# Ledger of designs, part 32: peptides against a protein of PDB entry 3MAZ

Target 1, 99 residues: chain A of PDB entry 3MAZ
Amino acid sequence: VLNPMPACFYTVSRKEATEMLQKNPSLGNMILRPGSDSRNYSITIRQEIDIPRIKHYKVMSVGQNYTIELEKPVTLPNLFSVIDYFVKETRGNLRPFIC
Target 2, 99 residues: chain A of PDB entry 3MAZ as posed
Amino acid sequence: VLNPMPACFYTVSRKEATEMLQKNPSLGNMILRPGSDSRNYSITIRQEIDIPRIKHYKVMSVGQNYTIELEKPVTLPNLFSVIDYFVKETRGNLRPFIA

## One batch from the design tools (peptide; aimed at target 1 S42 L70 E89)

Design b2_p26_3_s1 (made by RFdiffusion4, then SolubleMPNN; from b2_p26_3, 14 letters changed)
Fold by OpenDDE base, seed 1:
Structure b2_p26_3_s1 (fold): chain B 99 residues (1-99), chain A 26 residues (1-26)
Amino acid sequence: as target 1 above (99 residues)
Amino acid sequence: SAEERERLLKEQREAAERLEGGAFEE
């Protein structure tokens, strides 16, 4: 069974993701994209609190779960939960980029 | 007001800091 991907998932490069977020900030500020290795992903964000800041996080596939590479790693059951985590932890500051 | 804006920015900064220390992609 193939599961759907989060709405903010795009098969784009790190550079392309950055450009997407910069060009259309009103559509959201968080993108999920393929990582350098198969089954791994990356999250690119563009937070604008004082000034625009671009950051990239690693989301590693571990068994049947996913681990967000943070100072204190967080393991979640699926990519939808990963997106939810970023939204929740930033109290809504981060929003999935939706075209 | 300036005071309200400053308070909001502080809250947003603190929320963002919860994601600090992450392993960034090369």
Scores: peptide ipSAE 0.336, ipTM 0.801, DockQ to the pose 0.595
OpenDDE base, seeds 2, 3, 4, 5: peptide ipSAE 0.327, 0.317, 0.335, 0.310; ipTM 0.794, 0.791, 0.797, 0.789

Design b2_p26_3_s2 (made by RFdiffusion4, then SolubleMPNN; from b2_p26_3, 15 letters changed)
Fold by OpenDDE base, seed 3:
Structure b2_p26_3_s2 (fold): chain B 99 residues (1-99), chain A 26 residues (1-26)
Amino acid sequence: as target 1 above (99 residues)
Amino acid sequence: SEAEREALLEKQREAAEKLEGGAFEE
C-alpha cells in the first residue's frame, strides 16, 4: 500500500525540473523529484526575491520519515510535510509547481 | 496595494533565510 505523492512531485531529472520552473514560473517555483537513490528525493526551487536563483535540496529517507538536508536538518513524517515545511518557512514565497 | 506587496516580499525575504546553508544536491 503506497501513500499518494505531493502534487508537485514529478519523475524528472535535475535539468528537466530547472527547465520546468524557468518556463512557467506562474505555476509555482518548487518541484519534488526522485533522488539518485530509490528512497531518496530532491527538491528543486527557483526562488525569485532579488533575482531568480535555482537551488537543490536533498530529502533523505530515514526509516519511515524524511530528513531535509539543511544546516540544521529537519525530520518530518511524510513528503507532504516536507513540501509544507518549505512553503511555511518561506511564508509562501515557495509554492508547489502545479501543471 | 503596492505597499502591502512590498511588505509581504520583505517578510518572505527574511523568512527565506531559514533555508540558507542547506546541503545542496551534488
Scores: peptide ipSAE 0.289, ipTM 0.804, DockQ to the pose 0.679
OpenDDE base, seeds 1, 2, 4, 5: peptide ipSAE 0.283, 0.283, 0.283, 0.289; ipTM 0.795, 0.798, 0.798, 0.802

Design b2_p26_3_s3 (made by RFdiffusion4, then SolubleMPNN; from b2_p26_3, 17 letters changed)
Fold by OpenDDE base, seed 3:
Structure b2_p26_3_s3 (fold): chain B 99 residues (1-99), chain A 26 residues (1-26)
Amino acid sequence: as target 1 above (99 residues)
Amino acid sequence: SAEAERALQEAQREAARRLEGGAVEF
């Protein structure tokens, strides 16, 4: 039995995520996707503050929590909190991709 | 307004810098 996943979670590759964000930027600019391992994830974003930039972040499963790989790593209790962190820290610039 | 949009973009640039050091950019 699995808990619900964030709405911006899609079982897509890095390339597919990039294509999704480029094709429909009005639907959002942040995708959560499977990582290299079953319990790890990646976040792909497309920020266009000045020019469009694609970035990928690692979200590593650590015990019952998740750590976002940053210069200063951030550990959060669930994937919903991870998405919320990206939205909040960018003051709404990042929004989950909803199609 | 144009001024409001510029101010928002500047604020968002600053906010975006809080998510650095762990990303791969293409």
Scores: peptide ipSAE 0.274, ipTM 0.781, DockQ to the pose 0.632
OpenDDE base, seeds 1, 2, 4, 5: peptide ipSAE 0.270, 0.269, 0.267, 0.269; ipTM 0.777, 0.777, 0.774, 0.774

Design b2_p26_3_s4 (made by RFdiffusion4, then SolubleMPNN; from b2_p26_3, 12 letters changed)
Fold by OpenDDE base, seed 1:
Structure b2_p26_3_s4 (fold): chain B 99 residues (1-99), chain A 26 residues (1-26)
Amino acid sequence: as target 1 above (99 residues)
Amino acid sequence: MEEEERRLREEQREAAERLEGGAFEE
C-alpha cells in the first residue's frame, strides 16, 4: 500500500503541470509529479515575483531519503519534508497546488 | 507604499535565489 502523498502530488507531465499552474495560480504555485523513474520525482513551480517564471527541480530517491537537486543539494527524509523545504526557503512564496 | 512593495519584492527575490542552480528534469 502506498504511503500518503503530499496534496500537491499529481500524475502529470512537465507540460501538464505548467498548464495547471498557469491556469489556476490562485490554487497554488507548486506541483510534485512523477519523474522519469518510478522512485524519482520532479517539482514544477511558477513564481510570480516580477514576472511569471516556470522552473523544474529533480527530487531523487536516495536510499530512504530524497535529495533535491540544487546547486547545494538538500537531503530530506520524505516528500512532505521536500514540500515543506520549498515553502520555508521561499518564506511562503511557494504554496502547494491544491485542486 | 511603493517602497514597501519594492522591499517585499526584493525579499521574495532573495528567497527565490536560495533555490537557484537546480537541476532541471530532462
Scores: peptide ipSAE 0.324, ipTM 0.803, DockQ to the pose 0.656
OpenDDE base, seeds 2, 3, 4, 5: peptide ipSAE 0.296, 0.285, 0.291, 0.275; ipTM 0.789, 0.783, 0.786, 0.779; seed 3 fails the geometry check

Design b2_p26_4 (made by RFdiffusion4)
Pose (drawn by RFdiffusion4):
Structure b2_p26_4 (pose): chain A 99 residues (1-99), chain P 26 residues (1-26)
Amino acid sequence: as target 2 above (99 residues)
Amino acid sequence: SLDAARKFFEENESFSEKLTEEEDNS
């Protein structure tokens, strides 16, 4: 079976992820990346609801699951599930960045 | 749908700012 990283996962820095989203909005507005200084992960999003805003979110590896660090944390079993959650919770506003 | 997305980001803004500060100080 194939079990790769999510399609919007790129081994890029916070800065590089920000630049990728600005340069190619047509390709999506969400990138998953390695967490700086940890074996965890970060999500970087560019949303244009009111004005363009770049936001970063922490996804922590906890046991065999991942916890999205939100006001009310959400725990899911894999990274595909985390991407699904971000799409669902923003009602489709967030789309994975497919380079 | 757009209002729900806005609400999601507003409720979690402080976590976005905290992570940005942690990565600036890394």

Design b2_p26_4_s1 (made by RFdiffusion4, then SolubleMPNN; from b2_p26_4, 12 letters changed)
Fold by OpenDDE base, seed 1:
Order: C-alpha cells, then sequence, then structure tokens
Structure b2_p26_4_s1 (fold): chain B 99 residues (1-99), chain A 26 residues (1-26)
C-alpha cells in the first residue's frame, strides 16, 4: 500500500516546475516531482537568498528508502521525510509549494 | 535563519542538476 504523496508533489516536468515556482513565489519555493525513472524523484527549488535561483536535486529510491543527492548524501524512510529535511536544514527558508 | 539556508545552498550547489545539461524530465 502506497502512502499519500507530500502536498508539494506534482506530476510536472522540470520546466513546468520552474514555471510554477516563478509564477507564484508566495505559494512556496519547493516542488517534488517525478524523475526520469519511475522510482526516482527530483526536488526543484527557487532559492531567494540574494537573487532568485532555480536548482534541482535528485532523490533516488534505494530499496524502500530515499537518498537525497547532496555533498553528504542523506537517506530517509519516505518522501515526507525528504521534504522535512529540506525545510529543517534551511530553517524554514524552503517551504513546500502549495496551490 | 537565512544564514543556514545560504550555507546549505552553497555547500550543495555542485550536486544540483544543471538545467541545460539534464533531460527535461530529470
Amino acid sequence: as target 1 above (99 residues)
Amino acid sequence: SMEEAKEFFERNEKYSEKILEEEENA
């Protein structure tokens, strides 16, 4: 049985995710989306530290867990934890895109 | 704070995918 997907998950492409974040920045700055492979995902963010910058991170399925491709890779038990990780590590600067 | 976010982004920038270098659905 599959759990519900995080609220910021959208079945959109890299380009579409970028457009969503740019059009409605007040709704959040982080989107989870399908990756190139069916079991993998990508995180698209619009960071606004100085100027807006779009970045994409890989979230790879490893067994029943997920590994975020970072300098120090992080393995988490579910996609909700993946979203939580990005929120917590940026102290709330990243917020899930909710529309 | 914003400082922690900045550090996170800078530390992990090289591990982010380049838009022009990756497939559209990657």
Scores: peptide ipSAE 0.625, ipTM 0.898, DockQ to the pose 0.641
OpenDDE base, seeds 2, 3, 4, 5: peptide ipSAE 0.620, 0.616, 0.623, 0.621; ipTM 0.896, 0.894, 0.897, 0.896

Design b2_p26_4_s2 (made by RFdiffusion4, then SolubleMPNN; from b2_p26_4, 11 letters changed)
Fold by OpenDDE base, seed 1:
Structure b2_p26_4_s2 (fold): chain B 99 residues (1-99), chain A 26 residues (1-26)
Amino acid sequence: as target 1 above (99 residues)
Amino acid sequence: SKEEAQKFFEDNEAYSEKEIEEEENA
């Protein structure tokens, strides 16, 4: 039995994720998607602090956990925690894309 | 306030896979 995925998870490419965020910014600005390799993932965000900017971050599977590739790497137990981390660290500026 | 978000983005900019400027939605 597979555990549920975060609501902002979509089986889309980097390009598709970018287009989704650009098309409907009111639905959120953060998408979790499959990485290019195996069971790794990527987070695509649309920053809107000043001008819109699309950024992508790697979320690597490490054992039974996930490590977000950042200046100070963060290892978390599941993908829900990964989403929560991005929301909390940006004090709610980042919100999961829900369509 | 967007201060903490700005800090997060700036601190981790170098770790993004790549940067793409937003295209106008019109």
Scores: peptide ipSAE 0.625, ipTM 0.892, DockQ to the pose 0.328
OpenDDE base, seeds 2, 3, 4, 5: peptide ipSAE 0.623, 0.619, 0.621, 0.606; ipTM 0.893, 0.891, 0.890, 0.886

Design b2_p26_4_s3 (made by RFdiffusion4, then SolubleMPNN; from b2_p26_4, 11 letters changed)
Fold by OpenDDE base, seed 1:
Structure b2_p26_4_s3 (fold): chain B 99 residues (1-99), chain A 26 residues (1-26)
Amino acid sequence: as target 1 above (99 residues)
Amino acid sequence: SLEEARRFFEENEEYSERIEKEEEES
């Protein structure tokens, strides 16, 4: 059976996600986690352009789709596509945290 | 090249800061 959640999904808080990314940066720099509201999620990343910086993004469940709340919102059919979007948009700079 | 990543991060910087603040307050 196919797993409904991406490999980088962890049931952790914003603080815990930050600690995970800082502790093992070689394992990836992007985590998907539960949002503050039911059926919503958050993405926590560790930027590695110059100096490391932690940033967060909101992923809202809308019907059977998901909307990444960015300056220009993006709606996708599933969470796997959400992760794919972050990876592709940054040309691989962002990679799912696999632990 | 880091150009695409840089563009993404800079374009959404202000929004990210807002999200961080909301999560800290909740």
Scores: peptide ipSAE 0.572, ipTM 0.872, DockQ to the pose 0.762
OpenDDE base, seeds 2, 3, 4, 5: peptide ipSAE 0.571, 0.566, 0.570, 0.569; ipTM 0.871, 0.869, 0.871, 0.871

Design b2_p26_4_s4 (made by RFdiffusion4, then SolubleMPNN; from b2_p26_4, 11 letters changed)
Fold by OpenDDE base, seed 3:
Structure b2_p26_4_s4 (fold): chain B 99 residues (1-99), chain A 26 residues (1-26)
Amino acid sequence: as target 1 above (99 residues)
Amino acid sequence: AVEEARRFFERNEAYSEKELEEEDNL
């Protein structure tokens, strides 16, 4: 049984997440989605600094926490904190996709 | 700001490639 999930969590594939972000960029540019064969997750973003670019990040379940695979890995207590981290680190450039 | 976001993306771009293309496990 899963606890409540962030509003930008969708049970979609990498391809579907990409399409969602590209079709409705005004709704946000960040999606959280499940991993295929594990309790892990992935973050799909559509950055638009110069030109639109789709990127994906791994969020690994480690014990009761979650670790974001980055240059300097970050471990957080829940998925809400994971979303918050991406928003804060990009100073609001990344925003959760809400539809 | 845009500059901080740019730095974040550039610093972590190499690690975004570690996410494998996977379908939903449902």
Scores: peptide ipSAE 0.652, ipTM 0.907, DockQ to the pose 0.534
OpenDDE base, seeds 1, 2, 4, 5: peptide ipSAE 0.652, 0.651, 0.649, 0.650; ipTM 0.907, 0.907, 0.906, 0.906; seed 2 fails the geometry check

Design b2_p26_5 (made by RFdiffusion4)
Pose (drawn by RFdiffusion4):
Structure b2_p26_5 (pose): chain A 99 residues (1-99), chain P 26 residues (1-26)
Amino acid sequence: as target 2 above (99 residues)
Amino acid sequence: SEEDLERMESWDKAHDKYEEEESEKE
């Protein structure tokens, strides 16, 4: 079976992720990347609801699950599920960045 | 909607906390 990283996962820094989203909005507005200084992960998003904003979110590895660090944290079993949550919670506003 | 506004406020809080922790590491 294939069990790769999510399609919007890129081994890029916070800066590189920000630049990728600005340069190609047509390709999506969400990138998953390695968490700086941890074995965890970060999500970087570019939303254009009111004005363009770049936001970063921490996704922590906890046991065999991942916890999205939100006001009310959400725990899911894998990274595909985390991407699904981001899409669902924003009602489809967030789309994975497919380079 | 009210639900969307509450979600946006919660996500902004989480983002601000993320940026504060990155600043404290410096």

Design b2_p26_5_s1 (made by RFdiffusion4, then SolubleMPNN; from b2_p26_5, 15 letters changed)
Fold by OpenDDE base, seed 5:
Structure b2_p26_5_s1 (fold): chain B 99 residues (1-99), chain A 26 residues (1-26)
Amino acid sequence: as target 1 above (99 residues)
Amino acid sequence: SSEEEELEKALDKASEKVEKEEEAKK
């Protein structure tokens, strides 16, 4: 039995995530997916401020928290907070992909 | 805004690093 995960979490590859976002942009533009290492994750986004751009980020498990790999790392208590961070910091530009 | 600009730059840099890392793994 697994604990609840964010609605935008999908057990997909980088490629699959990209395709999902491109195929249905109206459903959201942010996906959380498994990382290559245990307990780590990756985020794939598709922003189209000017032109569509696909970008990926690393979310590393650190103890009981998660750190978004940025130049200045951001550590949050759970994956829901990670998603919330991306939504808030982009003022709503990023929205979780809900299929 | 200035803050949005800072975030954009930070996100860009981070994503670029990820891309370089992925390429190095191949």
Scores: peptide ipSAE 0.508, ipTM 0.872, DockQ to the pose 0.821
OpenDDE base, seeds 1, 2, 3, 4: peptide ipSAE 0.501, 0.502, 0.501, 0.504; ipTM 0.870, 0.870, 0.870, 0.870

Design b2_p26_5_s2 (made by RFdiffusion4, then SolubleMPNN; from b2_p26_5, 14 letters changed)
Fold by OpenDDE base, seed 5:
Parts: sequence; C-alpha cells; structure tokens
Structure b2_p26_5_s2 (fold): chain B 99 residues (1-99), chain A 26 residues (1-26)
Amino acid sequence: as target 1 above (99 residues)
Amino acid sequence: SEEEKKLEEALDKANERYLKEEEEKK
C-alpha cells in the first residue's frame, strides 16, 4: 500500500496542530500541514530541549522539489525526504506525530 | 555536536522569520 503523503501530514490549521502536539506529546512532536498557498506546506514542531517550545517552518514547492526555508535552504525531492531530514539531522529528537 | 547546535540555531531563526511573515500577512 502506497501512501502519497507522510504519516505526519494532517489537514489542520496552525492552532489545531499546536493543540495536537500539546495534547499527546508521546505520539510524536512534528506535524506537516497545508500552507496558505497551494503546493506549499508548513512544519509545526514541539521540542522540549529546555522547555516546551512550538515552532513553525515553511516548506516551499520549487519545481518538482521542496525547499525547507532555513537560513541555508535545504532542497529535497519529496515530502518524505523532508520529514526524514528533520528526523535524521536532529538524531531522532524530532519524530513524526502518529495517531 | 557542532552540527546539532548549528541546526538548533537555524531552526530558531527560521521560526522567527516564519512568525514575522505571518504578521505581515495579517
């Protein structure tokens, strides 16, 4: 069975994503959600490095790729790779929210 | 590690930019 979107993708608003992450932190701390524009997305995370913090990031569709809007942009071929990037680079600190 | 710290800083800065942009859209 093929899943066209990452498991942590939910059609929710920024506020709803925040509430989901706060309500069940044991299920993960990263959500992918629709952006304000078509084909663009936002990532919402809830990290607890020092204290719980909610942060958001833009994932822009550029051609057939996706770019994570960081100071040094990271361009990847698909949304699965985007999620993988966050998981890998944080050495597992960030985990996709699965419910 | 140094890479982890750099990423943490990058993520923090990116979030700040995100918030600023959202305010501009209001």
Scores: peptide ipSAE 0.653, ipTM 0.904, DockQ to the pose 0.873
OpenDDE base, seeds 1, 2, 3, 4: peptide ipSAE 0.600, 0.645, 0.650, 0.653; ipTM 0.892, 0.903, 0.904, 0.904

Design b2_p26_5_s3 (made by RFdiffusion4, then SolubleMPNN; from b2_p26_5, 13 letters changed)
Fold by OpenDDE base, seed 1:
Structure b2_p26_5_s3 (fold): chain B 99 residues (1-99), chain A 26 residues (1-26)
Amino acid sequence: as target 1 above (99 residues)
Amino acid sequence: SKEEKELEEALDKASERYEKEEEEKK
């Protein structure tokens, strides 16, 4: 049984995600997309704190959880929590891209 | 805040590492 995906999930490539964020920055600045492997994902963000910057993060599926690949990995129970983490930790600077 | 700065630095480093990893796959 598959659970629903976050609203900011799109089946797009790294390049396409970047283009989406650049084209419509008012719709949000964070996209969740398929990773290189079947059960993994990637996060692409576009922040404009000083100048526009594109960054990517690896989200690895580990068992029934997901781990954001940081120097100090953060493990969360689902993809919704992953998105929530980025939103909360940046105090709302990051917002899910919603078309 | 200090915590936010630390996270920002961690995110920057992680993104850079991931980008290098993707380049190596090509």
Scores: peptide ipSAE 0.613, ipTM 0.895, DockQ to the pose 0.806
OpenDDE base, seeds 2, 3, 4, 5: peptide ipSAE 0.607, 0.606, 0.610, 0.609; ipTM 0.894, 0.893, 0.895, 0.894

Design b2_p26_5_s4 (made by RFdiffusion4, then SolubleMPNN; from b2_p26_5, 15 letters changed)
Fold by OpenDDE base, seed 1:
Structure b2_p26_5_s4 (fold): chain B 99 residues (1-99), chain A 26 residues (1-26)
Amino acid sequence: as target 1 above (99 residues)
Amino acid sequence: SAEDKALEEALEKASERFEEEEEKKK
């Protein structure tokens, strides 16, 4: 079976994503959602290392790749790699939200 | 670690920039 989108992708708004993460933190703390424009996306995370903090990141479709809008942009070949990046770079602190 | 702090800083800055951008659209 071919999965075109990561398991943590949901067609939800920023507000809805925040509520999902707050209500069920045991299911994960990272959601991929549609951006304001087609083919663009946003990442919403909820980390609670010290206190609960909600943060959002822009993921832009660039050609056949995707770029995470950081000070030093990270370009990856697909959305699965985008999710993998957040997981690996945070040493597992971020985990995809799976219902 | 120093690397963890650097990543934390980068993520914080990026999130803040995105928040500012979204607010400007309103």
Scores: peptide ipSAE 0.435, ipTM 0.843, DockQ to the pose 0.878
OpenDDE base, seeds 2, 3, 4, 5: peptide ipSAE 0.429, 0.432, 0.431, 0.431; ipTM 0.841, 0.841, 0.842, 0.844

Design b2_p26_6 (made by RFdiffusion4)
Pose (drawn by RFdiffusion4):
Structure b2_p26_6 (pose): chain A 99 residues (1-99), chain P 26 residues (1-26)
Amino acid sequence: as target 2 above (99 residues)
Amino acid sequence: SEEELEELQKEIIESSQIFRTPSADD
């Protein structure tokens, strides 16, 4: 079976992820990347609801699950589920960045 | 109107836990 990282996962920095989203909005507005100074992960998004805004979110590895660090944290079993949650919670506003 | 569009955008942002949650620094 294939169990790769999500399609929007790139081994890029916070800065590189920000630049990728600005340069190619047509390809999506959400990137998953390695968490700086941890084995965890980060999600960088560019949303154009009111004005363009870059936001970053922490996704923590906890046991065999991942916890999205939100006001009310959400725990899911894998990274595909985390991407699904981001898409669902934003009602489809967030789309994975497919380079 | 412009005022109705700003109110709609604010409602969209507040309706999502992701959008209203502050940006994290790493």

Design b2_p26_6_s1 (made by RFdiffusion4, then SolubleMPNN; from b2_p26_6, 9 letters changed)
Fold by OpenDDE base, seed 2:
Structure b2_p26_6_s1 (fold): chain B 99 residues (1-99), chain A 26 residues (1-26)
Amino acid sequence: as target 1 above (99 residues)
Amino acid sequence: SEEEKKEEQKKIIESSQILKTPSQVL
């Protein structure tokens, strides 16, 4: 059993995450899921301003922290902080998928 | 209005480092 995870964490594949976001957009537009490698994660988002756009981000486990793979990488102490960063940096445009 | 909300969201996208980052390949 994993330690407490963010509410928007689901043990789903890239495809499944996309389907979840498409099916219930009112529940949020951001999902945290297992990455391809152990201890790494991925975030899938669905933006629907004009047309639906799906994007995926890598969240790499580095020591006891996590690094969001961006042009300018951001390192945070835990996955809760990672989700909070995605929400705040996008000024609420991204919201965790809660079902 | 919904139109105003969309325009605001577009501005957020343009200024967000996350939203401007290309999708990653697993």
Scores: peptide ipSAE 0.592, ipTM 0.886, DockQ to the pose 0.626
OpenDDE base, seeds 1, 3, 4, 5: peptide ipSAE 0.564, 0.535, 0.565, 0.579; ipTM 0.879, 0.862, 0.878, 0.884

Design b2_p26_6_s2 (made by RFdiffusion4, then SolubleMPNN; from b2_p26_6, 10 letters changed)
Fold by OpenDDE base, seed 1:
Structure b2_p26_6_s2 (fold): chain B 99 residues (1-99), chain A 26 residues (1-26)
Amino acid sequence: as target 1 above (99 residues)
Amino acid sequence: SKEEEEKRKKEIIESSQILSTPSQEF
């Protein structure tokens, strides 16, 4: 049993997430998934500029918050905010994968 | 439109600079 999770959260591997995004790009291009560690997560995105590109980001559980491991780390209060961050930073280009 | 497309691409590139750190497997 887990606390409420974002709609784009799926208990899938990096490979599976990549395949999901590639198979149904119309459903969204961002997936939140379990990390290698118990309370950590990863974000997998498929963003197309010239060609589709897959990228993965580490989301670390730190205290009662979550930190997106970027060049300049971003700490947010919950996973919903993490998803929101990715959506807003890309001005809507990234959308949660809803299947 | 073409203008909107260019704007879109620009925004994606700019955001990509912020989201430029890829992570290792999990």
Scores: peptide ipSAE 0.252, ipTM 0.783, DockQ to the pose 0.465
OpenDDE base, seeds 2, 3, 4, 5: peptide ipSAE 0.232, 0.245, 0.250, 0.243; ipTM 0.773, 0.778, 0.780, 0.776; seed 5 fails the geometry check

Design b2_p26_6_s3 (made by RFdiffusion4, then SolubleMPNN; from b2_p26_6, 13 letters changed)
Fold by OpenDDE base, seed 5:
Structure b2_p26_6_s3 (fold): chain B 99 residues (1-99), chain A 26 residues (1-26)
Amino acid sequence: as target 1 above (99 residues)
Amino acid sequence: TEEEEKERKQKIIESSPILSTPSQEL
């Protein structure tokens, strides 16, 4: 049993997340999903600036926190903070997929 | 305008530690 999860969390595969974002881009462009390993997660985004671009990020569970795998890793206390970080740091360019 | 929006987004991509990170394999 897990604590409440962010609204953009879906128990989908990498492929399914990509398809979801492609099918309904107006609903958002960011999905949080289970990672390949238990307790870890991945974030899939789909941006359309010049052409559609799909990217995946690793969100590693470390102790009681989560670390976003970036050039300079960022550690946050929970998944809500992780989503908030993705939204804020991109000035709203990334928006959680809500359906 | 649409062009200005694209330019704004491009600047965000270039300056964002998130968007500058390559897609992960795992």
Scores: peptide ipSAE 0.545, ipTM 0.872, DockQ to the pose 0.628
OpenDDE base, seeds 1, 2, 3, 4: peptide ipSAE 0.543, 0.537, 0.539, 0.543; ipTM 0.871, 0.871, 0.871, 0.871

Design b2_p26_6_s4 (made by RFdiffusion4, then SolubleMPNN; from b2_p26_6, 10 letters changed)
Fold by OpenDDE base, seed 2:
Structure b2_p26_6_s4 (fold): chain B 99 residues (1-99), chain A 26 residues (1-26)
Amino acid sequence: as target 1 above (99 residues)
Amino acid sequence: SEEEEKRRQKEIIESSPILSTPSQEF
């Protein structure tokens, strides 16, 4: 049993996450999912400002924190903070996918 | 307007360290 996870966390594959976002864009455009390794995660987003664009990000577990793999990596204390960062940094453009 | 919102969103994409980074494969 996993500890509490963000509401937009789903145990889905990259493909499934993409399909979920495409199927119900009104529910949000960001999903947190299991990464390729045990304690790592991935975030899939779908932006459709002009045309649909899917992007995937790596969220690596480092010690008790998590590092978002960006040009300039960002380290945060928990996954809730990671989601919050994605929302705030994009000024609300990214919204957690909530079923 | 819709156009103004799209422009705003595009500006955010370009300036965001998140949205401006390329999608990662694995």
Scores: peptide ipSAE 0.416, ipTM 0.859, DockQ to the pose 0.643
OpenDDE base, seeds 1, 3, 4, 5: peptide ipSAE 0.416, 0.409, 0.408, 0.404; ipTM 0.860, 0.856, 0.856, 0.855

Design b2_p26_7 (made by RFdiffusion4)
Pose (drawn by RFdiffusion4):
Structure b2_p26_7 (pose): chain A 99 residues (1-99), chain P 26 residues (1-26)
Amino acid sequence: as target 2 above (99 residues)
Amino acid sequence: PTEFDYPFSFPESEMPRGEPLSELRP
């Protein structure tokens, strides 16, 4: 079976992820990347609801699950599920960045 | 202009928990 990283996962820095989203909005507005100074992960998004805004979220590895660090944390079993949650919770506003 | 929640100098490990994603709904 194939079990790769999510399609919007790129081994890029926070700065590189920010630049990728600004340069190619047509390709999506969400990138998953390695968490700086941890084995965890970060999500970087660019939303244009009111004005363009770059936002970063922490996704922590906890046991065999991942916890999205929100006001009310959400725990899911894998990273595809985390991407699904971001898309669902924003009602489809967020789309994975497919380079 | 594109707005940023945090500067690049600010460490990700020190960021508080994120706001509800529902605030980003279309």

Design b2_p26_7_s1 (made by RFdiffusion4, then SolubleMPNN; from b2_p26_7, 12 letters changed)
Fold by OpenDDE base, seed 3:
Structure b2_p26_7_s1 (fold): chain B 99 residues (1-99), chain A 26 residues (1-26)
Amino acid sequence: as target 1 above (99 residues)
Amino acid sequence: MTEYDYDYSVPEEDLPPGEDLSLLQP
């Protein structure tokens, strides 16, 4: 069984993701993209409070799960859960970029 | 701690672990 990728997934580089978020902030502030290695991913966010802040997070494939590289790592069963975690944990501050 | 990345001089593989996402709550 193959599951589709989250809607905010784009095959873009770190720089391209940053530029996408900067250009169209109304479309969301979170992008999922390929990591440096196969089966790994990265998430780029752009949060605007005092000034625009861009941050990147590594999402590492571990067996059949994914671990978000945080100071306190979080392991989830799929990429949809990863995106959901980012949205829920920030209480909606982060929203998937949809274009 | 998550670092701001504007010049992309640091390889992604070397990026530090991110901060607790709860810090991004409104």
Scores: peptide ipSAE 0.562, ipTM 0.860, DockQ to the pose 0.513
OpenDDE base, seeds 1, 2, 4, 5: peptide ipSAE 0.557, 0.558, 0.558, 0.556; ipTM 0.859, 0.859, 0.858, 0.864

